# Peptides against a protein of PDB entry 6D0Y: the designs that were tried, part 198

Target 1, 225 residues: chain A of PDB entry 6D0Y
Amino acid sequence: ETEDHLESLICKVGEKSACSLESNLEGLAGVLEADLPNYKSKILRLLCTVARLLPEKLTIYTTLVGLLNARNYNFGGEFVEAMIRQLKESLKANNYNEAVYLVRFLSDLVNCHVIAAPSMVAMFENFVSVTQEEDVPQVRRDWYVYAFLSSLPWVGKELYEKKDAEMDRIFANTESYLKRRQKTHVPMLQVWTADKPHPQEEYLDCLWAQIQKLKKDRWQERHIL

## One batch from the design tools (peptide; made by RFdiffusion4, then SolubleMPNN)

Design b2_p28_3_s3 (from b2_p28_3, 13 letters changed)
Fold by OpenDDE base, seed 4:
Structure b2_p28_3_s3 (fold): chain B 225 residues (1-225), chain A 28 residues (1-28)
Amino acid sequence: as target 1 above (225 residues)
Amino acid sequence: ALDVTEQFKKLFEEAKSYSFPEFFLPKR
């Protein structure tokens, strides 16, 4: 394969095909694995780039990386390291939208068995521990809680299956924080349903409610958060 | 699966030194 062809293959994966997505991903993983000896750095850079720039294909690329990791564990490690480094850079640059996306991406890598569940639990423990930090802006506490909660659609099921006790503790701490945090006073819109009108909830409270519902539904997502 | 606990820990500790705005609302 040529470098240009590899780029095309990586960028176009998940597009319309006569074959299933899984079959296409497996095929691409095989192609990429075969080309790693010659194009490892290029492939790594391409995957990192598309993972960041094409959020609509998040699960496609996490799955692809999962397949590649199964074939070449070292490459998987290099990729994860690169993504973690990118997360660090995003946080350093105050690119919090990118940062939260990267946390979601890493979370889905757990779901794809690239990253160990205990590692992600540890990360989320760290995130929620921010709620206990003193002399920091509330937005810092809120963001880390947001990053945690926003990632659960991609990894909550896996983490509860493997680390239910730890996750329950994290949830309890999160709930405690949400109850005691200060809420910004803004004009609120009322949501009118056919049966019951209710005020629009604060964004973290709303997210919390959504995650609680997701958990209750055994992490079977019916609606995009 | 990869054990990246130490990498995450390091990232988190380093991030404590980064600036954070006084006001920010994440996009949903």
Scores: peptide ipSAE 0.657, ipTM 0.910, DockQ to the pose 0.845
Fold by OpenDDE base, seed 1:
Structure b2_p28_3_s3 (fold): chain B 225 residues (1-225), chain A 28 residues (1-28)
Amino acid sequence: as target 1 above (225 residues)
Amino acid sequence: ALDVTEQFKKLFEEAKSYSFPEFFLPKR
């Protein structure tokens, strides 16, 4: 395959075809594996780019990487390293929307058997430990909790299956923080109180309630969060 | 599966030195 053709194949995967998505991904993984000797750097860059820029295809690309990792473990390692580096850059640039997306992407890579579950547990332990930091803005504590909770739909099942005790500890720490944190009532969001002012639940409290329900439902998504 | 624990640890430690805004709204 030519370099330009590889770009087209990677960018268009998951679009309408006569074949199943699974068969298309398997086929593409085979093509990419065969071309790694000649185009490894290009393929790596392309996959990193589309993973970041096409969030609607998150599960497509995590699955593809899972297939590639099964075929070429070294390439899988290089890809994960590149994505972690990108997460670093996002945090450094204060691009927290991109950063949380990348955490979700890495989380789904656990589900695709690319990243080890214990590694992700360790990452989330670090995130929740921020709640105990002194002399830092609350927004920092809130963001790391948000990044953790918002990633659980993609990896919570796997982590509880393998590291239930550790996850319970993380949850307990999270709950404790949410109870003691200062809630900023943004008065402007109260303007939509037409009739009965339903106190708009704070976004982290709302997310926590959703995750608790998801956990109770054994991580079976009945509702797209 | 890849053990990336050390990479995550390094990232987290480095991120402690980065600036953080006083306020932002996460994208839903």
Scores: peptide ipSAE 0.656, ipTM 0.909, DockQ to the pose 0.878
Fold by OpenDDE base, seed 5:
Structure b2_p28_3_s3 (fold): chain B 225 residues (1-225), chain A 28 residues (1-28)
Amino acid sequence: as target 1 above (225 residues)
Amino acid sequence: ALDVTEQFKKLFEEAKSYSFPEFFLPKR
């Protein structure tokens, strides 16, 4: 494959096809593996780019990386290192939306057997430990809790299967923090009914409730038809 | 699977030195 063609293949994977997504990903992984000797740096850069720019294809690219990692673990390591570096850069630049997305991406890499579950548990332990930091803005505490909770849909099942006790501890700490944190209410967040207007639930409390339900449902998402 | 625990720890420790705003609303 030519370098230009590789870009096209990587960008278009997961789009409409007569073949299954799994088949397409396996095929692409094979193509990329074969071209790693000549185009490793290019492929690495492309994957990092699309992973960041195409959040709708998160699971596609994590799966692809999983397949590549199985074929070439060195490449997988380089990719993960690059993504972690990007997370660092996003935090440094105060790009918290990008940062949380990268945490989700890394979380899903656990499902794809690219990142070890204990590593992700350790990361989340660090995140939740921020709630115990003194002399820091609450927004810092809130963001790390948000990053943790918002990533659980992508990794909660795997982490509880392998590290249930540790996860329960993290949850307990999170719950404790959420109960004691200061809540911000804005008039625009009010829900009005004919009988009793009430403020909408605060975003972290709402997310917490959703995650608790997800956990109760054994990490199986239910969709409204 | 890759053990990246030390990388995560390093990232987290480095991030402690970064500035953080007093307030923001995360995008959903």
Scores: peptide ipSAE 0.657, ipTM 0.910, DockQ to the pose 0.848
Fold by OpenDDE base, seed 2:
Structure b2_p28_3_s3 (fold): chain B 225 residues (1-225), chain A 28 residues (1-28)
Amino acid sequence: as target 1 above (225 residues)
Amino acid sequence: ALDVTEQFKKLFEEAKSYSFPEFFLPKR
C-alpha cells in the first residue's frame, strides 16, 4: 500500500460499504499489519490523529486497534504509549475536553482487550484520590471525578466484572466526595460539555445519578450520555 | 492486554505539576 492510500483507508473506515464493518476492520487490520515494517511510523501517526479528530468513530478505531494489537502486540503498545502521551500533553495544555475524550478512548481500549482492566482501575483510583487532596482548587477535584464518571459508559461493565471490589471502593469515595463538596462551581462545570444538567440538579450530581442508573441497569446503556 | 499501570502512574504524577485553572471558560 502507498502512504496516501493508507491514509485514505484509515480515514474512511466505517463508511458505507458492501461488506460488514467487522469484515472491513479485519481487512484493514491485515493491511496495516502487513505494512507496519515499512510504514509503522506513518500508520501510528495516522491512527493517533484520526482517533483524536474523529470522536464519532471512537469505537471503530478502538476496535481497529484491538484487532491490530492482536496481530502485532508491539505496535499496540506503541499506540497506547502515544495516546497516553497525548493525554499528558492535553492535561499539560489545559485541554480538558480533549483529555476527557482521551480517557474515554483509553477506557474503550479496555473493552477491546488492548489495555488491561487493572491498569484502568489504577488510573481511576488515582483520579478519585484527587478528591482527597488538600489546598487544591475544587475544580481540579471535580474534573477528575468528571473524567472518571464520564468514562464509565465505555468501561464500567468490564471494570466491575474484573475488579468489582476496587470499583465499589472508588464509587464509595466518589459518593462521599459528591456529598461533601461545595456546589458553587456549577457554572464552571457547565463548560466541560455541551450537555446540560437537569434544571434542578448540579452537573456532577446529575452525572452521578446517570451513572448510578447505568450501573443499576448492568451497564446496558439506553441513551448516550 | 497491555499493563500500562506504570505509564498511568507516571502520567498522573507528572500531571500534578501542571497548572490547573481555578475555573473553566467556554470554548470559543
Scores: peptide ipSAE 0.657, ipTM 0.902, DockQ to the pose 0.624

Design b2_p28_3_s4 (from b2_p28_3, 11 letters changed)
Fold by OpenDDE base, seed 1:
Structure b2_p28_3_s4 (fold): chain B 225 residues (1-225), chain A 28 residues (1-28)
Amino acid sequence: as target 1 above (225 residues)
Amino acid sequence: ALDITSQFQELFEESKSFSFPEFFLPEL
């Protein structure tokens, strides 16, 4: 395959085809594996780019990486390293929306058997530990809690199946923080409708309620968030 | 599956030196 053809294949995967998505992903994984000796750097760069810039295809690309990792474990490692570097750069640049997305992507890689569940638990333990840091802005604490909670739809089931005790501890610490943190009601975000001021639930409180419901429902999503 | 605990730890420790704005809201 030419470099241009590889780009086309990677970018267009999951689009309308006569074949099933699963068949297309398996086929593409085979093509990419065969081309790794000649185009490893190009393939790595392309996968990192589409993983970051095409959030609508998150599960497509995590599945593809899972298939590639099963075929070539070393390449899977290089890809994960590249994604972690990108997460670092996003945080450093204050691109918090991109950073949250990357945490979700890494979380779904646990389901694809690319990342070990204990590693993800350790990451979330670190995230929630930020709530106990002294002399840090609340925005730092809130972001790490948000990144943790917002990733649970993609990995919560797997983590509770393998590390239930550790996850319960993380949840308890999160709940404690949410109860004690200052809620900045930014007046500008309060749509004061004149008649009945429904207190707009704070975004972390709302997310917490959603995650608690998801946990109660045994991590079975009835509605794709 | 990859054990990447050390890589996550390194990222987390480095993040302690990063600056944060006074306010952030996620895209909902």
Scores: peptide ipSAE 0.651, ipTM 0.935, DockQ to the pose 0.848
Fold by OpenDDE base, seed 3:
Structure b2_p28_3_s4 (fold): chain B 225 residues (1-225), chain A 28 residues (1-28)
Amino acid sequence: as target 1 above (225 residues)
Amino acid sequence: ALDITSQFQELFEESKSFSFPEFFLPEL
């Protein structure tokens, strides 16, 4: 297939089709595998681009990468390396929203059997260890905790099934940090209703409550975020 | 599945040298 055709196929996967999404992904994985000898770098760049630019298709592209990894393990490795490099670049550039999304994407790759669960646990151990770093901005501590918590809807079940003791430790450390951290009362975002100012729940506290509920519900998502 | 623990560790260690802004707000 021509390079232009590959771009179209990758960008349009998951759009309305007479076939099931699963069948379309398997078909596309086969096409991409066949073209890897000639277009590996192009395919790699395209997949990295769409993974970053189309967050609504996160599970589509993680599944596609899972299928490709099953067919070509080396390509799966190169893709993950590229995504980690992108995460590094995003962090270096202070693109924290992109960085959080990339952590979430990598988290879902655990479900797709691309990334080993122990590797992701180790990553989250590192993230939560930031809460113990001295002489660092609170924004650094908060971001890493946020990145961890924000990714748990995609990987929490798998990690607790395989590494429950380690995950419990991470949770305990997270809870401890959330209790002791300074909550920046941004007075400007207080919705002053006429009667009692309801303090707007801080975003990390809110997220923590949601994750605790999700954990209690055995990681069964009631609402697809 | 890929064991990428070393890659994550390298990323994490490198991130310690990165600058951080004063504020971060997640996109909803």
Scores: peptide ipSAE 0.652, ipTM 0.935, DockQ to the pose 0.837
Fold by OpenDDE base, seed 2:
Structure b2_p28_3_s4 (fold): chain B 225 residues (1-225), chain A 28 residues (1-28)
Amino acid sequence: as target 1 above (225 residues)
Amino acid sequence: ALDITSQFQELFEESKSFSFPEFFLPEL
């Protein structure tokens, strides 16, 4: 495939087709694998770009990467390294919404057998350990907890299946933090809410409640979180 | 599957030196 054609193929995967999505992804994975000797860097950059710019196709691209990783383990490693580097850059740039999305993306790569579950558990242990850091802004603590909780819809089931004891510890630490943290965001959010009798819940408390429900439902997502 | 624990650890340690805003609101 020509370089320009590769871009088109990668960007359009998952769109309307006469074939199944799985068939299309397998086909594309084969094309990309064959072109890696000549276009590895280009393919890597393209995949990183679409992963970031097309969040609606998150599961499509994680699946594609899973297929590529199965075919070429080295490429999978390079891709993950690139995504981690991007996560670092996003955090450094204070682009926290992008950073959260990237954590979700990496989380779904666990489901695609690209990233080992223990690695993700270790990452989340680190995230929740921030709640115990002294002399740091609460926003740091809140963001890492948010990033953890926000990723659980994509990986919570897998992590609990493989690392239930560790996950329970992380949850206990999270709950403890949420109970003791200052809830300064509630008044600020209320200024924009029309429903004064029923003020909007603090965003982390709300998310926690949603995740607790999801966990109770055995990680079966019944509604859009 | 890739063991990337060391990469995540490195990222986390580096993040300790990053700046944070006074306030953060996620896109809900």
Scores: peptide ipSAE 0.652, ipTM 0.936, DockQ to the pose 0.828
Fold by OpenDDE base, seed 5:
Structure b2_p28_3_s4 (fold): chain B 225 residues (1-225), chain A 28 residues (1-28)
Amino acid sequence: as target 1 above (225 residues)
Amino acid sequence: ALDITSQFQELFEESKSFSFPEFFLPEL
């Protein structure tokens, strides 16, 4: 297939079709695998681009990468390496919102059997360890905690199933930090009713409460965070 | 699944040398 055709296929996957999404993803994985000998670099670049630019299709592209990794393990490795490099560049450039999204994407790759659960646990242990660093700005501590918590809707279930003791330790450390850190008020959209105003919460405290509720609900998501 | 613990560790260690702005607002 031509490069232009590959771009179209990759960008349009998950759109309305007569076939199931699963069938379409399996079909696309087969097409991409067949074209890797000729277009590996192009396919890699395209997948990295759409992963970053189309957050609404996160689970579609993580699933696609999972299928590709099962077919070609080396390509899966190259893709993960590229995403880690992008995460590094985002952090270096102070693009923290992009960096959080990339952590979330990598987290969902655990569900797709691309990244080993112990590797992600180790990453989150590192993130939460920042709360104990001395002589660093609070924004660094807050961002790493935010990146961890913001990723749990995607991977929390899997990590607790495999590494419950380690996750409990990470949660305890996170809770301890949130209790002692300086609060910064960030404007938030809150549901206000005349009779029962919603409590005003700081953004990390709010996220923590949401994650605690999600954990209590056995990681079954009922609403978009 | 890939064991990428070493890659994550390398990224984390490198991040310690990065500068941070005074304020961060997440896109909620």
Scores: peptide ipSAE 0.652, ipTM 0.935, DockQ to the pose 0.791

Design b2_p28_4_s1
Fold by OpenDDE base, seed 3:
Parts: C-alpha cells; sequence; structure tokens
Structure b2_p28_4_s1 (fold): chain B 225 residues (1-225), chain A 28 residues (1-28)
C-alpha cells in the first residue's frame, strides 16, 4: 500500500500546494529514505523513470536526488550510475533527444552536489574531443557541441568556479570548431527527432552567442529553468 | 516483540506518508 502511494507522491511533487516546494521535497526525501532499506531498487527505478518522463520537472527531481544523496550517499551513487548507463544506451541507440536531456540532468546533479565537478568537466572534454575525430560526420560533432553548450546553463557557474582553466580550454576548442565547421542548409521546419540530431546551424550559433553572454554575465540567469 | 516493533515502525511510516500526502494535497 505504501509503495503505490510513493509513485503518486513522486509524480505530484512540484505541483501547487500550501507548503513550499522545498518543504515538500524534504518531506518526500524523508519518506523515500525510510523505505530505502526495503525497496531501494524499486525506488531507484521509479525515480529514473519519472525523471526521464517528466523533463519539465528536471530541477525538481535533481534536487530530490540531491536530498536523498545527502541522506544516503550510496543511493545517490547508484542513481548516477543508472543515469550514465541510460545515457550510454541512448547514444548507442541514436536517441539523441533523450541523450541530450540526460546530459542536462547530469549537469544539474553537479549543482545539487551529487556529481563532482571534475567528473562533469571530463565528460565535456570527451564531448568536445569528438570535434577532432577523423572521418566523423559533422552532425555528430555538432550534436556533442550542442549537448555541451545546452547543458552549461545548469552547471557552467559551478564548473568555472572549480575548474576555470579546464573550462576555458574546452571553450576555446569549441569556438575554434564553430569557426571552421561547414555551414549546411537545414530545413527550418525540421522537427528535432532522434534520427536527425543535427541542430540547426543558426540555432547552434545562436546558442553559442547566448552561452558567451551568460559566461560574461558570470552565469547569472534571469529565469531559473 | 520484534514483530510488534516492525509493525509499529510500519504504522509510523504510513502515518508520515499520509501526512505528506495531506500537505501535498492542501491548497494555498
Amino acid sequence: as target 1 above (225 residues)
Amino acid sequence: SEEELKQKEEEERKKKLLELEAKLNALP
């Protein structure tokens, strides 16, 4: 009976209530923690599923995981491992929309103190290194740059505070790539589909400009996503 | 007994769950 209620609570958290979001998340974390000894695997699977199905609540669920990680470090680690596994599977399956979402999710987990900053920097270094790979389609190179840049709103501040030199190197490499890449005509009405991960050229350049501005503004956002 | 203790713990967990549900369902 308790298990059935947990799914409902996880799905409903973040909705309007008389209590603050923070209070509700703390309450939910407490309830989940109490059930971890008996239902850890089920809770883990449930959180992974809900986090993937409700992208609009990304920051809610990363925060929840952060709270759980603070209470139970092992659970946080296992959750990260599960999400990394999902990322690898998504990339292998060419599900680029899911993959980029997972990168953003992992990025915000750094902000929630679940993932260490150096680990995320290493991931982004690997992404940008794809731009240097030989005999790789430009669509692949563009996607990894997109995945990197589009994740910076969630983690850029933290990474530059802790790994500024490494981040500057990644940024320089990204800029160099964007300057030398070929411009391709992509239909404007092309829906972002998993089978066609190529970001619109104008969008990538626009995103780069937005991220540069965000960096210049010391990662201060007007609206928290 | 150990079983009675487990039952009591489960009842307390259930109580906390219901309290949280009540909070989440409460409108401003």
Scores: peptide ipSAE 0.217, ipTM 0.748, DockQ to the pose 0.896
Fold by OpenDDE base, seed 5:
Structure b2_p28_4_s1 (fold): chain B 225 residues (1-225), chain A 28 residues (1-28)
Amino acid sequence: as target 1 above (225 residues)
Amino acid sequence: SEEELKQKEEEERKKKLLELEAKLNALP
């Protein structure tokens, strides 16, 4: 049955092929679009699952969703909603690695014209606003800052092109927080454990420095962060 | 008929699926 084949195709796209990635993605988008009338909900769930299971193919699946969104605008919206729900579930389950990945995934969806820049800015504003909440442990505040900063390589350029003033405000708030927060040292292997989602002091400060440099370089990456 | 049209559409979908599978399975 066609449905059974779709999972295999979605998992396999982006692997070594005689055809270009772009061609294969267009082909897959066409196949999926044709099956949306019959299998929309299943396709949504499948894409969400595969995207989470294959983080190395982040840009492949964001691009695929972008193509699908162009073909079926409602599908893109529903997919984003599903991913946001998954993000919330991951946070509740203390799966911080998956959560940060999902934030990066959503960030790259901005580049794929699935998520509007203002919506992503609003998300990051919400993240950084957690740093102002006194009833939230610093470990949680640090994670939201980390999630924000670690996602900027994917979307910082686009957001500054569209919402520079708002982004500058977020950066200022982030900088202020990083200066006033307590410095803690944790083993790197424990940074993203369920009990200690706290980025190591050096890492978070290092990440900030890297992002500041990236921003200064107008979001032109010279090194992999 | 409507049924015939649906049948043709399904056949086209299957064809596209098979074509894509062939593309993805084709190695350089």
Scores: peptide ipSAE 0.227, ipTM 0.758, DockQ to the pose 0.858
Fold by OpenDDE base, seed 1:
Structure b2_p28_4_s1 (fold): chain B 225 residues (1-225), chain A 28 residues (1-28)
Amino acid sequence: as target 1 above (225 residues)
Amino acid sequence: SEEELKQKEEEERKKKLLELEAKLNALP
């Protein structure tokens, strides 16, 4: 059945091919668009699932969604809503690894013209605002700062071009938090998991320094963090 | 007829899908 082939195509896009990635993505977008009238919900679920299962293809799938959004704005909106729901569920379930990936995914959707810059700024404002809450453990506060900072390589340039004043405010609040947070010795072998969401003490400070340098370099990356 | 149109649309969809599949499976 034609529907069974869609999953395979979505999974395979971005792999080694005789054709360019751009050509393959345009082709896939065209196929998916043609099926939206009859299979929108299925395609939506499939894209959400594959995007989560194949994190190594993040930019491929954000680009694909960008192409689909350009063809069908309503679908793009519904996709974003689905991803936001998934983010909320991941946070609720303390699945911090999935949650941070979803934040990065949403961040790159700004570059693909699927999410507006003001919306992403608002999300980051909400994240950093958690650092001001007294009833939230530091491990949770640290994660929100991590999620914000670790997403900036994907979207920092765009946000500073459009919302520089708001971003500076977020940076100031972040810096203030990093200076006042408790320093806790964490084993170097600790990995981010659902039960261990706390980053290394040095990691957040190191990440902050890297992001500050990236900002100074006008968000021109030599390598992905 | 409406049925003929639906059949034609389905055939075109299948064709496009197969073409894309061929592109994705083709190695340089």
Scores: peptide ipSAE 0.225, ipTM 0.753, DockQ to the pose 0.888
Fold by OpenDDE base, seed 2:
Structure b2_p28_4_s1 (fold): chain B 225 residues (1-225), chain A 28 residues (1-28)
Amino acid sequence: as target 1 above (225 residues)
Amino acid sequence: SEEELKQKEEEERKKKLLELEAKLNALP
């Protein structure tokens, strides 16, 4: 059935091909668009699922969603809503690995003109605001900071170009939190369990330093973080 | 007819799908 073929195509896009990635993505977007009238919900679910299952193809699928959003704005919106719902569910379920991936995915959607920069800034403001909550364990506060910082390689440039003042405020709050938080040494292998979503002290401080350097370099990556 | 139009659209979609499959499966 056409549906099975679509799944195969979505999964295969970005693999080695005689055609350029851009051409293949455009082709796939065209095929998906044509099937939206009949299979919108299925395509939506399929894209959400595949995007989550294939994190190595994050930029491929964000680009694809960007192309689809340009063709069908409603679909793009529904896709974002679905991903946000999934993020909330992941957070509630303490699935921090899934949650941070989704934040990165949403971050890259800003570059693809699917999510507005102000909306992403607001999300990050909300994340960093958790650090000010007294009834939240530090491990959770640390995760929100981690989720913010670890997403900046994907969207920091865009956000600073459009919302520099707001981003600086978030950075200041983040820095303040990192200075006042308790230092905890947790092995890396324990960091990403549902029971221990806590980045170790050295890792979070290291990440902060890396992001500061990236910011200083105007978000020009010399090394993949 | 509306049915004929729908059928043509479906055929075109299938054609595009197959063409894309061919492109994706073609290795350099």
Scores: peptide ipSAE 0.227, ipTM 0.761, DockQ to the pose 0.873

